# Peptides against a protein of PDB entry 8OXM, part 1

Every score and structure here is a prediction.

Target 1, 371 residues: chain A of PDB entry 8OXM
Amino acid sequence: FKAEFRLAGGVNLPKIIDCVGSDGKERRQLVKGRDDLRQDAVMQQVFQMCNTLLQRNTETRKRKLTICTYKVVPLSQRSGVLEWCTGTVPIGEFLVNNEDGAHKRYRPNDFSAFQCQKKMMEVQKKSFEEKYEVFMDVCQNFQPVFRYFCMEKFLDPAIWFEKRLAYTRSVATSSIVGYILGLGDRHVQNILINEQSAELVHIDLGVAFEQGKILPTPETVPFRLTRDIVDGMGITGVEGVFRRCCEKTMEVMRNSQETLLTIVEVLLYDPLFDWTMNPLKALYLQQRPEDETELHPTLNADDQECKRNLSDIDQSFNKVAERVLMRLQEKLKGVEEGTVLSVGGQVNLLIQQAIDPKNLSRLFPGWKAWV
Structure headers, positions and changes below count from the first letter of each chain, unless a header shows other numbers.
Peptide ipSAE was made for these designs. It is ipSAE averaged over its two directions, with the distance scale d0 held at 1.0 Angstrom where the peptide's residues are scored. Compare it between designs on one protein only; published cut-offs may not apply.
A fold fails the geometry check if it doesn't show the stated peptide or something in it is severely misdrawn.

## One batch from the design tools (peptide; aimed at target 1 L215 G366 K368)

Design b1_p8_1 (made by RFdiffusion4)
Pose (drawn by RFdiffusion4):
Structure b1_p8_1 (pose): chain A 334 residues (1-279, 317-371), chain P 8 residues (1-8)
Amino acid sequence: FKAEFRLAGGVNLPKIIDCVGSDGKERRQLVKGRDDLRQDAVMQQVFQMCNTLLQRNTETRKRKLTICTYKVVPLSQRSGVLEWCTGTVPIGEFLVNNEDGAHKRYRPNDFSAFQCQKKMMEVQKKSFEEKYEVFMDVCQNFQPVFRYFCMEKFLDPAIWFEKRLAYTRSVATSSIVGYILGLGDRHVQNILINEQSAELVHIDLGVAFEQGKILPTPETVPFRLTRDIVDGMGITGVEGVFRRCCEKTMEVMRNSQETLLTIVEVLLYDPLFDWTMNPFNKVAERVLMRLQEKLKGVEEGTVLSVGGQVNLLIQQAIDPKNLSRLFPGWKAWV
Amino acid sequence: PREHSAPI
């Protein structure tokens, strides 16, 4: 074990450690104290199940739809450990870096990130109309730059297109799974992009199962489909590879709702922390019912096809009205 | 009460 450890930041102060194994290769682990990783363990298990199901299905096998997973090992009710992701860089560090940010490098005449943050702080005390107007003004003077990422990393057109296609597929699959699982904490620091495979990886997973509505600022989108992600998908935008991949993933999930419910039914017997406190779990049953409704496409008794559900999700995600009410720190304009 | 993790 290495004698030094680093802090990853945050109120809980997670610890980063390095371990040297028998082969001598250093491996980085993140011990998260005062936090419950059992929910993250369930998330990783369902991620692996979805990846296996996508691999089994011939339609998705050809499309090579995969979910990037990292191992999470719970150690107690209030602690655990997880595998650190190597060879990845944060999206916000690439895009909105103060020193060498992509938006500053490419578009110096556009508004800086500090100006946008100042305007968002000043407008949080305003009404809906002023928030919508400021958001539209910010979007007018802040063009997406993320499309140049692979352009700056993959000079060969074949490799560049391969990496762009893999990025688009990974974004579609991750967005579909996050909607199904109700993942809400999807700001720039929770998503890591690989410098080689160019596949997005979700690392935080701190809050899910429709927890953004509980937060003071509700989460009005099911997944992150901001202007930067859409521009980085290519000229075709959401239409094309993203829509088809979403439809295929939704079909696979509708075909495997039995396996998904079997995986998620681990609850109701060993409830995790933050629940059933302050004296057939209530919230567990509620989230199981919500997941079942999402998977069956019933909601309030209405039937919805896979294509219609995908179109509705795209409309909700790209609607500026929903983006205006999001948390300023979420970086909806980024 | 809960709070957002994202820095503004």

Design b1_p8_1_s1 (made by RFdiffusion4, then SolubleMPNN; from b1_p8_1, 5 letters changed)
Fold by OpenDDE base, seed 4:
Order: C-alpha cells, then sequence, then structure tokens
Structure b1_p8_1_s1 (fold): chain B 371 residues (1-371), chain A 8 residues (1-8)
C-alpha cells in the first residue's frame, strides 16, 4: 500500500488508497467505514450471474449486454474494501455540478439545479397534482443535456456512435436486471458513467428487492429513465435500440427464472445478509440536510431490549422473504397488475411507468427526477 | 471522482 490516502467525500468519508500488487500493477481501492458492504457484495454476485446468463444467449451476447461490476470485499459488518471504478464519473457530477455541470454550461438560461431542487422540496408535502404541476414547470425550464457527454468525450463520429450505442445497451441491461432485483430509482451520484466505454456502473446497492417502496417517500418507477438518461441515447430515445435491448434482456431473465429464483432464495434466507429496510436506514436515505441538527440520537441503546421473541422476528422475516420471492416470480412470469404480459408488453409497461411525469413528480426530491 | 453518497 502507498503511504498516502485521499478522501472520496460524502458522509462516511471513504478513503481512496493505492495498492501495488505482487504483479507490480497499481490498483486503486476504496476503503469504506461505517457501512455494511455485504449487500453490495451480494448484488455484485447476482450481477455476475446475470452477465453469465446474458453471455450464454446468442442475441444478448451479440449485443454485448452486460452490467458493469466491481469487486467488493466486506471486512466487517461496518467496513470493507471496494475496487475503484477508474475512469468513471457520477452522472450527477457531469450533469449538475455547481461550477461546471453540463446543464449550467449548455443551458445557462434554464433553472439552476438548486432552483429545481428548491421548487420540488417546497411541494414535497403537497398534493400529487401540485407536485405534478411544479415538476412540469421544472422540466420546461430545465432541459436535458446528457447527449453532450458522448459529444465531449468522443470526437470521432464513428467512436461517438459506438459509445452512444454502448451507453444505450448499458442503460437497457441495468434497467431490466435492476427491475427484476427491485433496485428501483437510483440517486444521480450512485450511477457512474465510464469516460472510455460510456457504460454505466451502479454503486451503493443498499436498496434492493423493492424496499424503495417502503421508504418515507415511496418509489414510483421501476428504474431510473429520466429525461437526461433518455437524452444520452440520442434522437431515438427509448425506441429502437433501448427497447430491443430491454426485451432481449427480459427474455433471458424470464427464460432463466428457476436459476434466478433459487439464487435469490438462498440470499434472502442467508442469516448473514440483512436486505430488509430498517427505519433508521429508511430515514437516512431520505434525510433533509436541514434535519441533521436536531436528531441527536439519545437513543440510549439500553432500554429497547424489547425481547421480541426470536420466534416472532423470524416469522416476520420469513413472511417478507416469501413476499419478495412471490413478487420476483411474478416479474419473471410477466405478471404485472394481475395480468400476464408478453416480453414486449411487460417491457412497454415498465418503460411507460419509468418515463411517466406523474410517477417522476412523486419521487423523493433528493433523487432529482427532473435530471 | 465516484462519490459514494447515500441518496440525499
Amino acid sequence: as target 1 above (371 residues)
Amino acid sequence: MPVWSAPV
């Protein structure tokens, strides 16, 4: 290990370290503390399996459909080491950085990212109608710019076209697999884009199995397919390449239902893997910066030895696991809202749900559904 | 740089 480290920023202040391997290669790593990386490690294993299934199918292999993965090594219940996603940037950093974000550079007369966030926070406790109206006003005055990512990074037209195609395939693959695994919407800082491949890397997989639906502000979309995400695909948007890649990914997932169910079952019943949303985690994921001041957790940990009988906890956990498995089985059968859909019908429904401004306007404002 | 942020 090198003697120097850097801070990655954020609440947990993860340490960036450089390590020289026995092969003489330098490898950057992220040491995260105060966080449980077991969920990330498990989700990376599931993604590797999905990639194996996608590589076995001729149609998905020809399209190079894959989810980008990274190595995660949990060291304790509250620490671990992650592979550094070298040559990646958060899409939020590219789009909505306060200094040089693409929205500010390409749309200087639009609302600032701060103005958009403020407007949506002001209506957070209001009706769905008022949220929708303000969301539409924000969308009119904050136009998508993510097309400029590929234009800035890839000056050669043939390379630009190939990389835009790689991006579109990466979004399609991660959206469908993310839906099957119930990852929901994703904060713009938890989606990285590779500056060389234009592929997405999803990080911080702490919400899975539709646990985003039990957040204080429930998720209303199957995956992130916001206006900037669509703009990065170019003129065809969600049509053509994206739709076909979603359909081919869904086809492979549905045809692999037994394998996927068996794996997820093993993970859901692993006593070392807590995937359930606890109230503290739910609050933390949707905390306002203003609310940090008053919650001194004088939760004296001592008095809530509510000896909930280990039996009642176990029975409650098993019922949640069974419900998650049933919902996963429904998704893999194409059961949506009690109706069996074709692959094309299911993918169409999911795309429509993900792009619906009514669904997007109901999301937590911190996740910036207008980006 | 990748910012490991919790959803804010």
Scores: peptide ipSAE 0.008, ipTM 0.573, DockQ to the pose 0.184
OpenDDE base, seeds 1, 2, 3, 5: peptide ipSAE 0.007, 0.006, 0.006, 0.007; ipTM 0.572, 0.433, 0.436, 0.455; seed 5 fails the geometry check

Design b1_p8_1_s2 (made by RFdiffusion4, then SolubleMPNN; from b1_p8_1, 5 letters changed)
Fold by OpenDDE base, seed 4:
Structure b1_p8_1_s2 (fold): chain B 371 residues (1-371), chain A 8 residues (1-8)
Amino acid sequence: as target 1 above (371 residues)
Amino acid sequence: DLVWSAPV
């Protein structure tokens, strides 16, 4: 280990350390404290299994359909080490950085990211109609710019074209795998883009198995397919390459139903893996800036000897796990809203749900659905 | 710099 460390930003102030391996190679690592990395580690294993399935199929292998993975080593229930995703940037940093974000650079007369967030926060407790109207006003005055990522990073037209295809394939693969695993929408800081490959890396996998639907503001999209995500695909948007890559990924997932169910079943019943949404985690994921006031946690933890019989907790957990497995089985059968869909029909429904401004307007404003 | 932000 080098004697020096850097702080990464964020509430938990993770430490960036450089390690020299026995092979003489330097490896950057992120040491995270006050966080349970077991869910991230498990989800990375599931992604590796999905990648193995995608590599076995000729059509997905030819398209190089993969979900990017990183190494996670949990050290305790509240600490671990992650592989540093070297040469990546959060899409939120590129798009909506306050100083030099792409929206400010390319659209200086549009609303600022702060103005958009403020407008959507003001209507957060309002009707769905009022949210939709304000979301449409925000979208009209905050136009997508993510096409400029590939244009800035890849000056050669042939390289630019190949990297835009790599991006589109990465979005398609991560969207479908993410839908199957119930990852849902993703905060713009929890999606990294690789500056050399244009592939996405999804980080902080703390919401899985559709647990985003039980948040204080429930999730309404199957995956993140916002206007900037689509703009990065170029002029065809969700049509052509993206749709075909989604269909081919979904085909492999559906044809691997038994394998995926068996894997997820083992994980859902692992006593060392808590995937359930707890109220504290739900609050943390959707904190309002106004709620930072006087919640002194006088968690006098002492007196609630709620001897919830261990039996009643276990029965409640098992019923949640069974519902998650049933929903996973439905997805892998193409059952949507009680109807069996073809791969193309299912992928079409998911794309329409993900791009619907009515669904996007109902998301938690902190997740910036207008970006 | 990778800003690991929780959704704020």
Scores: peptide ipSAE 0.009, ipTM 0.563, DockQ to the pose 0.204
OpenDDE base, seeds 1, 2, 3, 5: peptide ipSAE 0.008, 0.007, 0.006, 0.007; ipTM 0.579, 0.440, 0.460, 0.462

Design b1_p8_1_s3 (made by RFdiffusion4, then SolubleMPNN; from b1_p8_1, 5 letters changed)
Fold by OpenDDE base, seed 1:
Structure b1_p8_1_s3 (fold): chain B 371 residues (1-371), chain A 8 residues (1-8)
Amino acid sequence: as target 1 above (371 residues)
Amino acid sequence: SLTWSAPV
């Protein structure tokens, strides 16, 4: 390891370290402290299995359908090392950076990202109708620009076209696998895009198995398919390549039901893996920027008082695990709202749910559903 | 900066 480190920023001040391997190659790594990386490590293992299934199938292999993975090495319950996703940028950084973000560059007369956030925060406690009206006003005055990512990075027309297809395939694969695993909506900083491949890397997988539905503001979409995400696909949007790649991914997942259920069952019953949403974690994930100043809860609240009877905790945990497995089995059977759907019907329903401005307007404003 | 922070 090099003696020097850099800070990545954020509350937990993760350390960027450079390591020279025995092969003489330099490798950047992120050391995260005060965070449980076991969930990220587990989700990466499930993604690797999904990739194995997708590579075995001729149709998905020909389409190069994969989820980008990164290495996670948990060192303790509160620390670990992550592979640095070299050559990636958060989509939020590209889109809505205050200085040089694509929205500011290409749409200088639109609402600023701050104005959009303010408008949506003002209606956060309002009716669904008021949220929808303000969301539509925001969307009208904040037009998508993510098409410019591929145009800026890939100047050759043939390369541009190939990379736009790689992006669209990556969104489709991650959306369907993310839906099966219940990852829900993804904050724009937790989706990285590779500047060379145009593929997405999903990071910070701390919300899985539909635990986003039990947040203070419940998730209302199966995956992130916002207007900028769609704009990056080009003129066809969700039609053609995206839809077909979703269908082919869903076919492989449904045909691999037994394998996926067995893996997720082992993970859900692993006594070392707590995937359940803690109320404190739920509050932290939807904290307001204004509330940052006072809530340094010294997490020295002794876990002494929540010695609820181990038996009642175990019974509650097992019932939640069973419910997650049942819902996973339903998804893999194509059961939506008590109806068995074809692969095309299920994928269509999921796409419609994900792009519905009524669903998007109900999301937590901090996650920027207008981007 | 890759703020791997949860969305605050």
Scores: peptide ipSAE 0.008, ipTM 0.552, DockQ to the pose 0.102
OpenDDE base, seeds 2, 3, 4, 5: peptide ipSAE 0.007, 0.006, 0.007, 0.006; ipTM 0.448, 0.444, 0.534, 0.450; seed 2 fails the geometry check

Design b1_p8_1_s4 (made by RFdiffusion4, then SolubleMPNN; from b1_p8_1, 5 letters changed)
Fold by OpenDDE base, seed 1:
Structure b1_p8_1_s4 (fold): chain B 371 residues (1-371), chain A 8 residues (1-8)
Amino acid sequence: as target 1 above (371 residues)
Amino acid sequence: SLQWSAPV
């Protein structure tokens, strides 16, 4: 290891370290403290299994369908080392950076990212109708620009076309795998894009198994398919390549039902793995920027043992695990709202749900559904 | 790029 480290920023002050391997290669790593990386590690294992299934199938292999993964090494219940996703940028940084973000560069007369956030925060506690109206006003005055990512990074037209296809395939694969695993909507800083491959890397997997539906503002979309995400696909949007890659991914997942259920069952019943949403974590994930000043509760996990009888906690946990497994089985059977759908019908429903401005307008404003 | 830990 190099003797020097850099701070990554944020409250937990993760340390960026560089190490030289026995192979003489330098590797950057992120050391997190005060964070449980076990969920990230588990989700990466499930993604690796999904990739194995996708590579075994001829149709998904020919399409190069894969979900990008990174190495996670938990060191304790509150610390670990992550592989640094070298050559990646958060889509939120590219799109809505205050200095040089693509929206500011390509749409200087549109609303600023701050104006959009302010407008949506003002209606956060309002009716669904008021949220929808303000969301539509924001969308009208904040036009998508993510097409420019591939145009800036890939100047050769043949490379540009290939990379736009790689992006579209990556969005499709991660959307369907993410839906099966119940990742839900993803904050724009928790989606990285690789500047060389145009593939997405999903990070911070602390919300899984539809636990986003029990947040103070519940998720309303199966995955993030916002206007900028769609704009990055080019003129065809969600049609053609994206839809076909979703269908082929869903076919492989549904045909691998037994394998996926067995893996998720082992993970849900692992006594070392707490995937359930606790109230404090739920509050933290949907904190307002204005509330940053007062809530320094040291999350001393030493706060009162609600000695709920170990039996009642265990019974409640088992009932949640059973419901998650049942819902996973339904998804893998194509059961949506009590109806059995074909792969094409299920994928169509999910796409329509994900792009519906009524669903998007109801999301937590902090997650920027207009981006 | 950093994992977006929500601002505390």
Scores: peptide ipSAE 0.015, ipTM 0.616, DockQ to the pose 0.102
OpenDDE base, seeds 2, 3, 4, 5: peptide ipSAE 0.006, 0.006, 0.014, 0.006; ipTM 0.463, 0.474, 0.602, 0.481

Design b1_p8_2 (made by RFdiffusion4)
Pose (drawn by RFdiffusion4):
Parts: C-alpha cells; structure tokens; sequence
Structure b1_p8_2 (pose): chain A 334 residues (1-279, 317-371), chain P 8 residues (1-8)
C-alpha cells in the first residue's frame, strides 16, 4: 500500500489510495467514507446486467452497445470503496477550463464561463421570464465546441469516425439507462470521457431513482443532452444513430423487464442508509413502482411505443424551457 | 444530498 493519499474534494472528503499488487502495477482506489455505496453497488450490478442483455441480443450485438462499468465494493452501511477510472478526463475540464478551455481557445469572442456563472448567480433571484430570457441570451452567445474533441485527438478520418460512432452509441445507451434508473446528478464533473475509446463513463452516481425532484432545484430532464453533446454527436444531431440506438435499448429493456425487476428487487429486505429513519419499505416500493411504470411504458395508464417514448425523451431533454429551470451549477448551457 | 457549486 502506498504511504500517501489524496483528497478528491467535497464535503465528505473521499480518500484516494494506490495499491501495488503482485504484478507491481499500481491500481488506484477511492474509499468513500460517510457515504453509502450500496446504491452504487446496485447501480453497477444493473449496469452489468444491461450490458450482458445488450450483448445477448443479436440486434444490439452488431451495434456493439456497451456500458462502461467500474467495480464498487461496499464495506459497511456508511462506507465503501470503488475502482478509480484511469485514462479518462472530465468533460468540464476539457470544455470550460479557465486556463485552456475549449470554448476560450476556439471562441474568444464568446462569453466566458465566469460571465455565464455570474449571470446565473444574479438571475436565480429573478422570475421565470427573466431566467428564460437570460438563458436564451447566454445560448445565443455560446456556441458548442465539443464537436472538435475527436477532431483534435484523432487525425485519421477512419479512427475519428469510429470514435465518434462509439461516443454516440455510448451516450445513447447511458442516457437510456439513466432515464430508466432516474439518474439526475449529471453535471460536467460526474461524466468522464476516455482519451482512447471516447466513451462516456458515469462516476458519481450519488443520487438517482428520481431524487432530483427532492432537491430544492428540480431536475426537469431525464438525462444530459445539452448542446455540446448533440453537436459532438455529429451534424445529424439526435436524429440518426442516437435515436436508433435509444430505440434498440428501449426494446431490449422492454423485453427484459423481468430480469431488470429481478435485479432491482434486492431492496425491501436490507434497506440502505438515509431511508426508514426517524421512527415492504415505503420509498423502496415507490421507486420499484416508478421503475415498473417506466419499463412497461404505462405511467398514468397511457400506452407509449418505443419510438414515441424516445421522441418524448428527446423533446424533454432538448427543450430550453426545462433547461432554464435547472440548477445553475448543472451547467445547462454547457 | 448536496448540489454542485455555481462557481468553479
């Protein structure tokens, strides 16, 4: 074990450690004290199940739809450990870096990230109309730059297109799975992009199962489909590879709702922390009902096809009205 | 639960 450890930041102060194994290769682990990783363990298990189901299905096997997973080992009710992701860089560090940010490098005339943050701070005390107007003004003077990422990393057109296609597929699959699982904490620091495979990886998973509505600022989108992601998917945008991949993933999930419910039914017997406190779990049953409704496409008794559900999700995600009400720190304009 | 800071 290495004698030094680093802090990853945050109120809980997670610890980062390095371990040297028998082969001598250093492996980085993240011990997260004062936090419950049992929910993250369930998220990783359902991620692995979805990946296996996508691999089993011939339609998705050809499309090579995969979910990037990292091992999470719970150690107690209030602590645990997880595998650190190597060879990945944060999206916000690449895009909105103060020193060498992509938006500053490519579009110096556009508004800086500090100006946008100042405007968002000044406008949180305003009404809906002023928030919508400021958001539209910010979007007018802030063009997406993320499309140049693979252009700056993959000079060969074949490799560039391969990485772009893998990025698009991974974004579609991750967005579908996050909507199904109700993942809300999807700001720039919770998503890591690989420098080689160019596949997005979700690392935080801190809050899910429709927890953003509980937060003071509700989460009005099911997944992150901002202008940068759409521009980086290519000229075609959401139409094309993203829509088809979303439809295939939704079909696979509708075909495997039995396995998904079997995986998620681990609750109601060993409830995790932050629940059933302050004296058939209530919130667990509620989230199981919500997941079942999402999977069956019933909601309030209405039937919705896979294509219609995908179109509705795209419309909700790209709607500026929903993006205006989001938390300023979420970086909806980014 | 917490939320990310507005300023980086």
Amino acid sequence: FKAEFRLAGGVNLPKIIDCVGSDGKERRQLVKGRDDLRQDAVMQQVFQMCNTLLQRNTETRKRKLTICTYKVVPLSQRSGVLEWCTGTVPIGEFLVNNEDGAHKRYRPNDFSAFQCQKKMMEVQKKSFEEKYEVFMDVCQNFQPVFRYFCMEKFLDPAIWFEKRLAYTRSVATSSIVGYILGLGDRHVQNILINEQSAELVHIDLGVAFEQGKILPTPETVPFRLTRDIVDGMGITGVEGVFRRCCEKTMEVMRNSQETLLTIVEVLLYDPLFDWTMNPFNKVAERVLMRLQEKLKGVEEGTVLSVGGQVNLLIQQAIDPKNLSRLFPGWKAWV
Amino acid sequence: PSQPPIFD

Design b1_p8_2_s1 (made by RFdiffusion4, then SolubleMPNN; from b1_p8_2, 4 letters changed)
Fold by OpenDDE base, seed 4:
Structure b1_p8_2_s1 (fold): chain B 371 residues (1-371), chain A 8 residues (1-8)
Amino acid sequence: as target 1 above (371 residues)
Amino acid sequence: MTLPPVFD
């Protein structure tokens, strides 16, 4: 290890350290304290398994469909080491940075990110109709700019085209696998983009198995497919490459049902893996200032000395695990709203749900659904 | 210049 470290910012003040391996290669690492990295480590393992399934299928392998993964090494219930995602930037930093964000650079006459957030926060406790009207006003005055990411980073037209395809494939793969695992919508700081590959890296996987639906402001989308996410795909948007890559990913997931169920079952019943949404964690996820790139600490239930009888906790946990497994089985069968859908029908429904401005207007303003 | 086939 080098003698010097940097701080990554935030309340938990994670330490950026540089390590020279026995191979002579320098590797940057993030050391977190006051955070439970076990859920991230587990989700990275599930992503590696999904990647293995995608590589076995000829159609997904030809398309290079993969989820970007990083190494996580939990050291304790409140500390660990992360691989530093070198050459990545949060999409939120690129899009809505207060100094030099792409919205400010390309749309200087649009609403500022702060004005959009303020307008949506003012209606947060209002009707769904009032939220929708204000969301549409925000969307009209805050136009997508994420197309400029690939245009800025890739000046050669052939490279630009290849990287835009890599981006679109990465969004499709992560969206479908994210839906199957119930990751839902993602904060704009918890989606990194690689400046060399244009692939997405999802970080802070502390919400999984549809636990986003039990937040104080429930999640209403199957995955993040906001206007800027779509704008990065270019002129075809969600049609063509994105849709086909979603369908091919969903085909592989559905054809791997038994494997995926077995894996998730083992994880849901692992006594070392708390995936359940604690009320304090739920409040923390939707009350923090959004500009902190902080991995939300898995607030271990242990800080609540509420002597609930161990027997009632176990029975409640098992019933939640069973419901998650049943819902996962439904997704893998193509059962949506009590109807069995084809792969194309299911993917179409999910895309429509994810882009619906009525669903987007109901999200927590903190997740910036207008971005 | 023939655009390369979009292998989608």
Scores: peptide ipSAE 0.021, ipTM 0.430, DockQ to the pose 0.014
OpenDDE base, seeds 1, 2, 3, 5: peptide ipSAE 0.006, 0.000, 0.000, 0.000; ipTM 0.472, 0.390, 0.394, 0.392; seed 1 fails the geometry check

Design b1_p8_2_s2 (made by RFdiffusion4, then SolubleMPNN; from b1_p8_2, 4 letters changed)
Fold by OpenDDE base, seed 1:
Structure b1_p8_2_s2 (fold): chain B 371 residues (1-371), chain A 8 residues (1-8)
Amino acid sequence: as target 1 above (371 residues)
Amino acid sequence: MELPPVFD
């Protein structure tokens, strides 16, 4: 370890450390404190298994379908070490940075990211109709620009085309794997893009197994497929490469049902793995910018009152785990809304749900569904 | 509030 560290931003002030391995290679690592990294570590193990399944299948292997993973080493219930995703940038940073974001650079006459957020926050407690109308006004005056990511970074036309395909494949693989695991919508800062590969890295996996549906503002999309995410695919959008890669990923997941169920069952019943949404976590995930002042984390809520009868907690937990496993089994059978769908039918339904402006307009405004 | 990324 080098003696020096840098602070990452944020409330928890993660420490960026540089380590020299026994191989003489420098490796950047992030040391988090006050966070439980066990969920991230577990999700990375599931992603590695999904990658193993995708590499065994000839059609997904030929397409290089993978979900990007990073190393997580939990050190305690409240600390761990993460692999630094070197050469990645948050898609939110590229798109909506206040100084040099792609929207400001390419669309200087459109609404600012702040104006879009303000308009959507003003209607947060309004009807679905009012949310939809304001979301459509925001979308009309905030046009997608994510096509410029590959255009800026890859000047050679053959490389540009290859990287746009790598991006589209990465979005497809992560969308379907994310849907199976119930990751839901992903905040724009929790999706990194690799500046060399154009592949996505999903970070902060603290919402899984459809727990986003029980948030104060429930998730309404199976995965993030917003207008900028689609714009990065180029002129074909969700058609052609993206759809075919979703179908081939879903085919492998459905054909691996027993393996995926067994792995998720072991994880859901691991007493060391709390994946359930608690009220404090739900509030934290959907806090307002105005509420920053009073939530001192008195995370010293004494564990004293949660001595509700261990039996009733265990029965409630088991019933939630059973429902998650049943819903996972339905997804892997292609059961949507009580109907058995083909792989193509299921993938089509998921794409339509993810791009529907009515679903997007109902998302929590803090997650920027217009980006 | 934005979800703080794993790196923020």
Scores: peptide ipSAE 0.007, ipTM 0.472, DockQ to the pose 0.141
OpenDDE base, seeds 2, 3, 4, 5: peptide ipSAE 0.000, 0.000, 0.005, 0.000; ipTM 0.353, 0.358, 0.434, 0.323

Design b1_p8_3 (made by RFdiffusion4)
Pose (drawn by RFdiffusion4):
Structure b1_p8_3 (pose): chain A 334 residues (1-279, 317-371), chain P 8 residues (1-8)
Amino acid sequence: FKAEFRLAGGVNLPKIIDCVGSDGKERRQLVKGRDDLRQDAVMQQVFQMCNTLLQRNTETRKRKLTICTYKVVPLSQRSGVLEWCTGTVPIGEFLVNNEDGAHKRYRPNDFSAFQCQKKMMEVQKKSFEEKYEVFMDVCQNFQPVFRYFCMEKFLDPAIWFEKRLAYTRSVATSSIVGYILGLGDRHVQNILINEQSAELVHIDLGVAFEQGKILPTPETVPFRLTRDIVDGMGITGVEGVFRRCCEKTMEVMRNSQETLLTIVEVLLYDPLFDWTMNPFNKVAERVLMRLQEKLKGVEEGTVLSVGGQVNLLIQQAIDPKNLSRLFPGWKAWV
Amino acid sequence: ISSTATIS
């Protein structure tokens, strides 16, 4: 074990450690004290199940739809450990870096990130109209730059297109799975992009199962489909590879709702922390019902096809009205 | 329940 450890930031102060194994290769682990990783363990297990189901299905096997997973080992009710992701860089560090940010490098005339943050802070005390107007003004003077990422990393057109296609597929699959699981904490620091495979990886998973509505600022989108992600998917945008991959993933999930419910039914017997406190679990049953409704496409008794559900999700995600009400720290304009 | 997002 290495004698030094680093802080990853945050109120809980997670610890980062390095371990040297028998082969001598250093491996980085993140011990997360005062936090419950049992929910993250369930998220990783359902991620692995979805990846296996996508691999089993011939339609998705050809499309090589995969979910990037990292091992999470719970150690107690209030602590645990997880595998650190290597070879990845944060999206916000690449895009909105103060020193060498992509938006500053490419579009110096556009508004800086500090100006946008100041405007968002000044407008949180305003009404809906002023928030919508400021958001539209910010979007008018802030063009997406993320499309140049692979252009700056993959000079060969074949490798560049391969990495772009893998990025698009991974974004579609991750967005579909996050909508199904109700993942809300999807700001720039929770998503890591690989420098080689160019596949997005979700690292935080801190809050899910429709927890953004509980937060003071409700999450009005099911997944992150901001202008940067759409521009980085290519000229075709959401139409094309993203829509088809979303449809295929939704079909696979509708075909495997039994396995998904079997995986998620680990609750109601060993409830995790932050629940059933302050004296058939109530919130567990509620989230199971909500997941079942999402999977069956019933909601309030209405039937919805896979294509219609995908179109509705795209419309909700790209709607500026929903993006205006989001948390300023979420970086909806980024 | 809290979030890690910050305006800064």

